Peptides against a protein of PDB entry 2FGR. Designs and how they scored, part 305

Target 1, 331 residues: chain A of PDB entry 2FGR
Amino acid sequence: SSVTLFGIVDTNVAYVNKDAAGDSRYGLGTSGASTSRLGLRGTEDLGGGLKAGFWLEGEIFGDDGNASGFNFKRRSTVSLSGNFGEVRLGRDLVPTSQKLTSYDLFSATGIGPFMGFRNWAAGQGADDNGIRANNLISYYTPNFGGFNAGFGYAFDEKQTIGTADSVGRYIGGYVAYDNGPLSASLGLAQQKTAVGGLATDRDEITLGASYNFGVAKLSGLLQQTKFKRDIGGDIKTNSYMLGASAPVGGVGEVKLQYALYDQKAIDSKAHQITLGYVHNLSKRTALYGNLAFLKNKDASTLGLQAKGVYAGGVQAGESQTGVQVGIRHAF

## One batch from the design tools (peptide; made by RFdiffusion4, then SolubleMPNN)

Design b2_p30_3_s1 (from b2_p30_3, 23 letters changed)
Fold by OpenDDE base, seed 5:
Structure b2_p30_3_s1 (fold): chain B 331 residues (1-331), chain A 30 residues (1-30)
Amino acid sequence: as target 1 above (331 residues)
Amino acid sequence: MKAEEEFQKVIEELKELAEKLKKELAEKAA
């Protein structure tokens, strides 16, 4: 068997011009270009094309040295893989988020990412953002001439919140076509949770596509998230994203991404635009800068996710500007 | 407005497809 230690340390200086009180926040933040992490992984060849694998990964918070502790909540899986694809057991990205976040040019981290994968309804489940799940079984197909798919099921294990008795149950999957410069995917998921102690289904549908022109890449997402409460009205959000990236001077990459979040339950929209630049000093070390603008309209209170500095909301209808400048190092 | 309406149509079509697939899978599993 082989065991590999790996990780990323990504730390930045971050600034947002408004918090919930209307005051600026600034300091040392984490995970601006990539999520900081420490992990162990390995494989064992079992013969006949069958392999066993393990993956243990936790988030690193460089600004405080993991003051709240370390865990493997990013991924803790054992796997079997072969000609049939891969089966995973354990906490991981759910198949829908694993595939559909790949169209986010900001890698689902920092102040620039698509924020559609979110708990839009004050869901009381631990993973109501639709990103990861406990007690997860996942299956990923091989790539067949571009076509591929992933499916997942997470057990609720009779977790109850209020009158909800299936909290944490997930079922979902995606179908995709990945061939050369083209990628396109459709994802569907349902997660059972609770809102106000009442049973709620979190339904999610996401379309993603990208095309790499060599000189530039275009990427897009369309998503609907709907929290269907057993008692009460639905909480629905339609999210849209369009982004472009291009290499610069052989050592850099520029990114521009726009997102719209139409929050139907409060009849309010938020607009996000982010400009990012990555400068590769080496294969493993990069400097980066992100500039993001978030415009909330009407009752919208969304905030940029400057992890380690400020990731809360703002006052209704307020706009927020965020900046991150940092170093990413991979080992 | 037009983009949202088109998006909603696509969502409804995809929901219908998902329900059909769910039904077909349930029928094959039964």
Scores: peptide ipSAE 0.013, ipTM 0.417, DockQ to the pose 0.012
Fold by OpenDDE base, seed 4:
Structure b2_p30_3_s1 (fold): chain B 331 residues (1-331), chain A 30 residues (1-30)
Amino acid sequence: as target 1 above (331 residues)
Amino acid sequence: MKAEEEFQKVIEELKELAEKLKKELAEKAA
């Protein structure tokens, strides 16, 4: 058996030029290049090719020393693995987000990531961004000649909000092909939630692909999210992402990513462009900088996610510029 | 406009495929 302590401390100075009042915000933020975390994990060989595992991981907020506390809400799983793949029990990334966020060149964090995995409809469920779930059972296949898949089901445990009676139920999965420089995936998920106390299905379909040319990597995402409400019609968002990354010398990486969020319920679009650079000082320590521009049109109020500084929206139709400069250290 | 229309077509095709796979899995489990 083994137990490993691991983590990342990622802290930055961040600036956004507009908040909801049109004022600038700046300060010390977290998780600009990678989500800061502390975790414990381990495995036990049970013989016959069977292994038991555990994984406990929580987010670290270096700016305030986790003033709100520490928990294992990032992941808290026990697993069995073998030639059949892996079964996980416990809170985790849902299979769809685990796979499809891998195409985000900004690692689903900071001011530059793809923001499609979002609660677009003021859903009242705890995880209506489609990223994680409580009471989750997940299964991941091995990789067979490139082909792999993951499936998950989360129990609602009769959670109710208003008249909604299955809040927190998740069912979803992905199929993928990962071979050499190519990765491609299709994910489907449904999560039951509530909006305004009424039963709502959050349906999500995501297509992702990437290709590593050696000198550069291209990555893309296509996503549709629908909050299907019993009353009031669907809240639909189509999200698109295209990104490129390239190594710079022997120690750096440059990233450029564009995303479009077509918010159908308000007939409004938002455009996000992010330039990022990571400079590796060592295998464990990096400096980084992100520059992001978010243009909201019409009724769109999206804001960049400068965690620890400002992650709220802006006024309708306003643009926001964000900067992060920070240190990432892994242990 | 064209990209969105193409995207919607792909989504519908993928939904149909998903339903087909679901049906096939159900038939094999039965």
Scores: peptide ipSAE 0.007, ipTM 0.389, DockQ to the pose 0.013
Fold by OpenDDE base, seed 1:
Structure b2_p30_3_s1 (fold): chain B 331 residues (1-331), chain A 30 residues (1-30)
Amino acid sequence: as target 1 above (331 residues)
Amino acid sequence: MKAEEEFQKVIEELKELAEKLKKELAEKAA
């Protein structure tokens, strides 16, 4: 079998004008344009159109050299693929996030991404942001004239928190149409978790669409997340995103994205606007800059995710401005 | 307000479709 080593090192200088105390934070951050990563992958042709594969990928933190350690929490899968599609075993992006985050023009990282895939309810499960799961089995169909789908199930393995006895169980999937310039998808998922030691279902529905006009790309997301608690009201968030990107001068890309997070449980909204630019120095190396503005209203305390500098919240009703300027290198 | 109401309607319609699909799959699996 062939083994490929691959990775990205993305490091930036980042600034946010407010933290939880109202003070500015600045320093060296990571993963502003793409998540920094180190990975190993390979395939084996088994004949007859059947292939085996593996994928091991972990996050790199260039600012501290992975002081907290290195792991393969991004992906650790073994796979079989063929004319039937692909079956994966192991920790991975859940099918819903894998597909629906593809509509995020900021690649689900830095200060600009869609933040809808979030733990909105202080869920006590490790993956209550709906992005990845342990003990996951996934199946992805081939593309049939544009139509494709993915499904996943994660075992809870009797993980308990408080009185919740199925923490970490995931079931979900998406259907999609990907043909030429058009992409559209619908995703549904449920995760079992706990809030305050009580069983809670994290239900998620997401619609995504994009169209590439050549001169520009438009992308959108509509999402509802509900933490359905056995005791107490549901914690519901409606998230909306609209973005546009365009190539600039053959070597650059400009991005503009707006998101609205309507947090129903606290009757509060947050508005996010991000402008980004990527300048390709080569096929593997780019410079980038992001400028983000986040306005919290009422009881909302959301913060921009300047990883490595500050990713916490702000005071209720406060606005936050963030800047990232960095280098992305792929190998 | 109107956009949120429209969004909520779309969500409810999609939920109904999902439940219908679930029932159809369950009926075919039985």
Scores: peptide ipSAE 0.006, ipTM 0.385, DockQ to the pose 0.012; fails the geometry check
Fold by OpenDDE base, seed 3:
Structure b2_p30_3_s1 (fold): chain B 331 residues (1-331), chain A 30 residues (1-30)
Amino acid sequence: as target 1 above (331 residues)
Amino acid sequence: MKAEEEFQKVIEELKELAEKLKKELAEKAA
C-alpha cells in the first residue's frame, strides 16, 4: 500500500473594480490558477488486478489560514478499481462536472473560469452548482479505444427543505471520446433541490470538446441548466464557452477564454472574457496573472469569483474588471 | 437567434438519444 501527501498553495493579490455597491475591492485572495488544497491519497493492490483506494482532500485558504476551518469537502472517497473501471463511494465531484470542467482552460478556479456550473436560481441545496455531491456513488469505465463514461447517483437521505423531500438527490453521467489530440463529451444530470422551500429539479446538459494542435489548444463548452419550479416557471440558462491556450517559450502558457451566459428567466446576458498567463518557475512553482472582464446586460448581476477578496454580484447591467497576480506552489 | 435555435435542436436530439439508450439498457437488464 502507498500513502501520498499532496497539496497546492495558491495565493494572489486580487482586484475587482466593482462590488454590489459599485466600489472597488482589493486584497489577498486564494486559488487564482488552481484551487489550493491539502490531500491524502493511497492505493492498495489486492491482487488479481483489483485495487483499493482512498482520497481525502480539502480546500486551503492561504489568506486567512483556514479561519472557517478545514474539511474534506473537496473529496472524501473510498474506491475499488480494476479491469472493470473504478467505483467510488463518498463526497466527490459528480461525474458530469469532473469530466466537463476539464474543458475549462482556467481549471474551474479564479476569475477566468467557465461559470456555467452555478446555482442560477437561489437553490437551497448545498451543492446546487452541480459540481459535487454528498452521499455519492460513482462509476467510471476504462477507456475503450477512446470511449469512456462515468455515472453517479447521490442519495438524498430524505433531506427536506420546506416542502421539498428529496433534496440532494443526484443522478447523472457522461459519455466521452478521448483519443490523441481530440476530446469530446456529453453530460446529463438531474439534481433535486428546493427554491423558496418548494421542490425544484436542476436539470443540466453539457457538451464539451477540445483539440490540441500542439502549437495551441482549442476548447469549447455548451451548457443548458434548468431549474424546474412548480411555481414561477423554469429558470433556464444557456452558457457558451470558447477558449484557446498556447505554450510560450517552453516555460509559459497563455490562455484566452470567452463565455456567454444567456439567463432566460431575466432575459439578460453576461459576457466574460479572460486573458491568463502562467509562468513556470519549476515543475512545482508558477507565477500567474489573470485579467477578466465581465459585462452584464439588462438585469444580469454576475460577478467574477475573486475568492478571498470579492465573489459577490454587481449592480444590474454593470461591468466588472478583475485582476489576479499570484504564486502557485504544488507539493 | 440561429445559433440558439441550432443549440436547442442539438439538445432535443441528444435528449431523444439519451431516452433511447435508457430504454435499451433497461430492456437488456430485464
Scores: peptide ipSAE 0.013, ipTM 0.429, DockQ to the pose 0.013

Design b2_p30_3_s2 (from b2_p30_3, 21 letters changed)
Fold by OpenDDE base, seed 2:
Structure b2_p30_3_s2 (fold): chain B 331 residues (1-331), chain A 30 residues (1-30)
Amino acid sequence: as target 1 above (331 residues)
Amino acid sequence: SKAEEEFKKVVERLKKLKEELLAKLAEKAA
């Protein structure tokens, strides 16, 4: 068997001009370009094309040295793989998020990413953002002439919140076409949770596509998230994203991404625009800067996710500007 | 917007497909 130690330390200076009180926040933040992480992984060849694998990965918080501890909540899987694809057991990205977040040009981290994968309804489940799940079984197909798919099921293990049962149950999957410069995917998921102590289904439909033109890449996402509540009506959000990236001078990358979050339950929209630049000092080390603008309309209170500095909301109808400048180092 | 309308149509089609698939699964489980 082989074991590989790997990781990323990404730390930044971050600023947002408004918090929930209307005050600015600034300081040292984490994971502005890539999520900081420490991981171990390995494989064992079992013969006949069959391999066993393990993957243990946790988030690193460079600003406080993981004051709350270290865990493997990013991924903790054992797997079997071969010509049939891969089966994984353990906490991981759910198949829908694993595939569909790949279209986010900001790597689902920092102040610039698509924020559609979110707990829109004050869900009481731990993973109501639809990103990861405990007790997960996943299956990923090989690529067949571009076509591929992933499926997952997470056991609820009779978890209850209030009167809600089956909390944490996940079922979902995606189908995709990945061939050369083109990628396109459709994802469907349902997660059982609770809102206000009442059973709620979190339904998610996501379409993603990207095309690499060589000189530039375009990427897009369309998503509907619906928290189906028995009392109080459904909480539905339609999220849209369009992004472009381009290499600069062989050592840099510029990114521009727009997202719209149409929050139907409060009849309010939020607009997000982010400009990012990454400068590679080496294969392993980069400098980066992000500039994001979030405009909330009406009752919308969304905030940019400056992890380690401020990730809360703002006052209704307020705009927020965020900046991150940092260093990313991979090892 | 036109894009929103098209998206809504896609969502509705996908919902219908989901319901059909669930119905088929239920029929096979019965």
Scores: peptide ipSAE 0.010, ipTM 0.359, DockQ to the pose 0.012
Fold by OpenDDE base, seed 5:
Structure b2_p30_3_s2 (fold): chain B 331 residues (1-331), chain A 30 residues (1-30)
Amino acid sequence: as target 1 above (331 residues)
Amino acid sequence: SKAEEEFKKVVERLKKLKEELLAKLAEKAA
C-alpha cells in the first residue's frame, strides 16, 4: 500500500477591532487562507477497478504548536471506491457540508468565509454546526454527465443529553450538477441534538451555484437552518452569500464576498463583506491578506472567526473589522 | 424583501422535495 504524508501550515498576523468587551484583539493566528493540517492517506489497488483507501487528518495550530494535542478529528476514514463511486466509514465532513462549502470562495476558513454552517441555537451536540459527524457512513456517486450525489448517515449510538436521545444522529445528502464552468447543488440534512437538555432537530437546506467565466468566477449560497425543539419555538436562520473571484497578473487572486445572516429567533440581521488577496510565490507557498467587515444589527452578536486570536462574539448591534496577513505553505 | 420572498419559495419547494423523497424512501423500505 502507498502512504502519503501531506499538510498545510498557515499562520497569520490577525487583528479584530472589537471583542465581547469592546476591546481590540491582535496576535498570531492560524488558518487564514487554508486550515493548517497534518495528514496521512493511502490507497491499495484491490484489482478489478476496486480500491481501498484510508485518510487520517488533524488540525495544526502553528501559533502554539498544538498545545492541546493532536487528533484526527478532521477526517479519519477507511473507504472502498470503484466504478460505483466511494463508500467511506469514519469521522468526516458530512456530505452536505463537503459539497456546499465548495461554493464558499474563502473555503470555509479564516475571517471571510460563509458562516451559515453554524450552531445557531446553543445546541449541545458536538457537531451542531453541521460540518462533520462521528460514526459516519457516506456514499458518493461518480460523476455521470455532470450529475453527482452524496449521502450520509451517522449513528447516535444511544447518546443522550438531558432527556434527549439519539443525539448525534445525522441523515443527509446532496444532488449536484458539475459540468465545465457550471456547478450547482442542493443539500438537505437533519441532525438530532439537544437544546437545554431537550430533544431538538437541526434541519438544514442549502442551495449553491457557481460559474467560472475564465476571467472571473461568481459563486452563491442560500441556506436555511432550523433548530426545531420538542418544547419551545423554532430557532431559524436564513443565510445568503454572493462572491466573486478573479485571477490577477497570473500569480494572484482577488476575492470579494458578501453574506447576510437573518437570525429570525432574535429578529436580527448581520452583514459580512470580505476582500481577500492571495499571492502565489510558488505552487506550494502563498502570501495572503484578508479584510473583513461584519455589521451586526439589533440583537445580533456575531463575530469574525480569527482563529488563534479571537473567534467569539461582540456586543449586540456592534460592528467588527478584521484583518489577516499570513503565509500558507503546503507540503 | 423581494429576495426574501424568492428564498421562501425556494425553501418551500425544497421542503416539498424532501417530503417526496422521504415518502419514496419509506415506500421502498416497506
Scores: peptide ipSAE 0.035, ipTM 0.539, DockQ to the pose 0.012
Fold by OpenDDE base, seed 3:
Structure b2_p30_3_s2 (fold): chain B 331 residues (1-331), chain A 30 residues (1-30)
Amino acid sequence: as target 1 above (331 residues)
Amino acid sequence: SKAEEEFKKVVERLKKLKEELLAKLAEKAA
């Protein structure tokens, strides 16, 4: 058996030029390149190709020393694995987000990530962004000649919000082809939630692909989210992402990513463009800088996620510029 | 745009596939 302590401390100086009042915000933020975390994991060989595993991981907030506390909400799983693949029990990334977020060149972190995995409808569920779930059972296949898949189901445990009686139920999965430089995946998910105290289904379809040319990598995402409400109509968002990354001088990486969020319910689009650079000082320590521009049109109020400084929205139709410069250290 | 139309077609096909897969899963669970 083995037990490994691991983590990342990522802290930055961040700036956004506009908040909800039109004022600038700046300060010390967290998780600009990678989400800061502390975790424990281990495996036990049970013989015959069967292994048991555990994984406990929580987010670290270096700017305030975890003033709101520490928990294992990132992942808290026990698993069995073998030739059949892996079964996980416990809170984790849902299979769809686990796979499809991998195409985000900004690692779903900081001011530059693809923001499609979002609560677009003021859903009242705890995980209405489609990223993680409580009470989750997941299964991941082995890779068979490039083909692989993952499936998950989360129990609602009769959680109620207003008149909604199945809040937190998740069903979803992906199929993928990962072979050499090529990766492509399709994910489908449905989550039960509530909006305004009324039962709502969050449906999600995501297509992702990437190709590594050696000198550069291209990555793309296509996503539709739909919050199906009985009253008030559906809230649908089509999200698109295209990104490129390239190694620089053997010690650095430059990233450029564009995303479009077409928010159908308000007939409004938002455009995001992010330039990032990571400079590796070692295998474990890096400096990084991110520059992001978010243009909201019409009624769109999206804001860049400068965690620890400002992650709220802006006024309708306003543009926001964000900067993060920081240090990432892994252990 | 042409890209948006292609995306819509893909989404529709995927929705249909989802429904078929869910139906098959329900049939196996019954």
Scores: peptide ipSAE 0.016, ipTM 0.413, DockQ to the pose 0.013
Fold by OpenDDE base, seed 1:
Structure b2_p30_3_s2 (fold): chain B 331 residues (1-331), chain A 30 residues (1-30)
Amino acid sequence: as target 1 above (331 residues)
Amino acid sequence: SKAEEEFKKVVERLKKLKEELLAKLAEKAA
C-alpha cells in the first residue's frame, strides 16, 4: 500500500479594472495557474490486477489561510481499478467535466479559463455549474486503441427545493479518442435542479478536441448548456473556445485562449481573450502571468474570476480587464 | 434500469441540442 501527500500553493497579485460598481479591485488572490489544493491519495494492490484506491482533496486559500475552513469538496473518493477500468464512489468531478475541462489550456482556474461550465440560470443546486457532484458513482474505461469513455450517476437522495424534486441528480458521460497528438471527446450530461423553486433540467453537451503539433498545441471546445424550465423559457448558452499554447525557451509556456459565450436568454454575447505565460523555475515551482480581457455586449454582465480578489459581475455591456501575477508551488 | 431509461431520455434530448448546435455552427461558418 502507498499513501501520498500532495498539494499546490498558488497565490498571486491580481487586478481587475471594474467591479459591479465600475471600480477597480486589487489584492492577493489564489489559484491563478492551478487550483491550490491539499490532498491525500493512495493505492492498495489486492492481487490479480485489482487495486483499491482513495483520494481526498480540498482547496487551499493561501490569501486567508482557509479562514472558512478546509474540506474535501474537490474529491473524496474510494475506488477499485483493474483491467476493467476504474469505479469511483464519492464526490468528484463528474465524468463530463473531468474529460472536457482537459481541453482548457488555463486548467479551469484563474482569469483565463473556459467559463462554459457555469450556473447560467441562477440554478439553486450547489453544483449547477456542472463540474462536480455529491453522491457520485463513476466508471472510467481503459483506453482501447485510443477509444475511452466515462460514465457517472449521482443520487439526488430526495433533495427538494421549492416544488422541485430530485435536485442534485446527475447522469452523464463522455466518449473520447485519445491517440498520440490527437484528442477528441463528446460529453453529455443532465442535472436536475431548481430555478425559482421550480424543477429545471440542466442539459449539457460538449465537444472538445486538441492536437499537439510538438511546437504548439491547439485546443477547442464547443458547448451548449440549457436550463430547461417547465415554466418559462429555456435558458440556453452556447459557449465556444479556441486556444493555443507553445513552449518557450525550454523553461516557459505561452498560452492564448479565446472564448465566446452566447447567452441566448438575454440575447447577449461575451468575448474573453486571455494571454498567459508560465515560467518554470523548477519542476515544482513556477512564476506566471495572466492578462485577460472580457467584453460584454448588451445585457451581459460576466466577470473574470480573480479568485480571492473579485469574481463578481460587471455592469451590463461593460468590459473588464484582469491581470494576475503569481507563484505556483507544487509539493 | 431506471438509470438507463433516464439516460436514454437525456441522450435523446441532447441529440436534438446537438443538431441545433451544428446548425448554428453552420450559420456562423457561412
Scores: peptide ipSAE 0.012, ipTM 0.316, DockQ to the pose 0.011

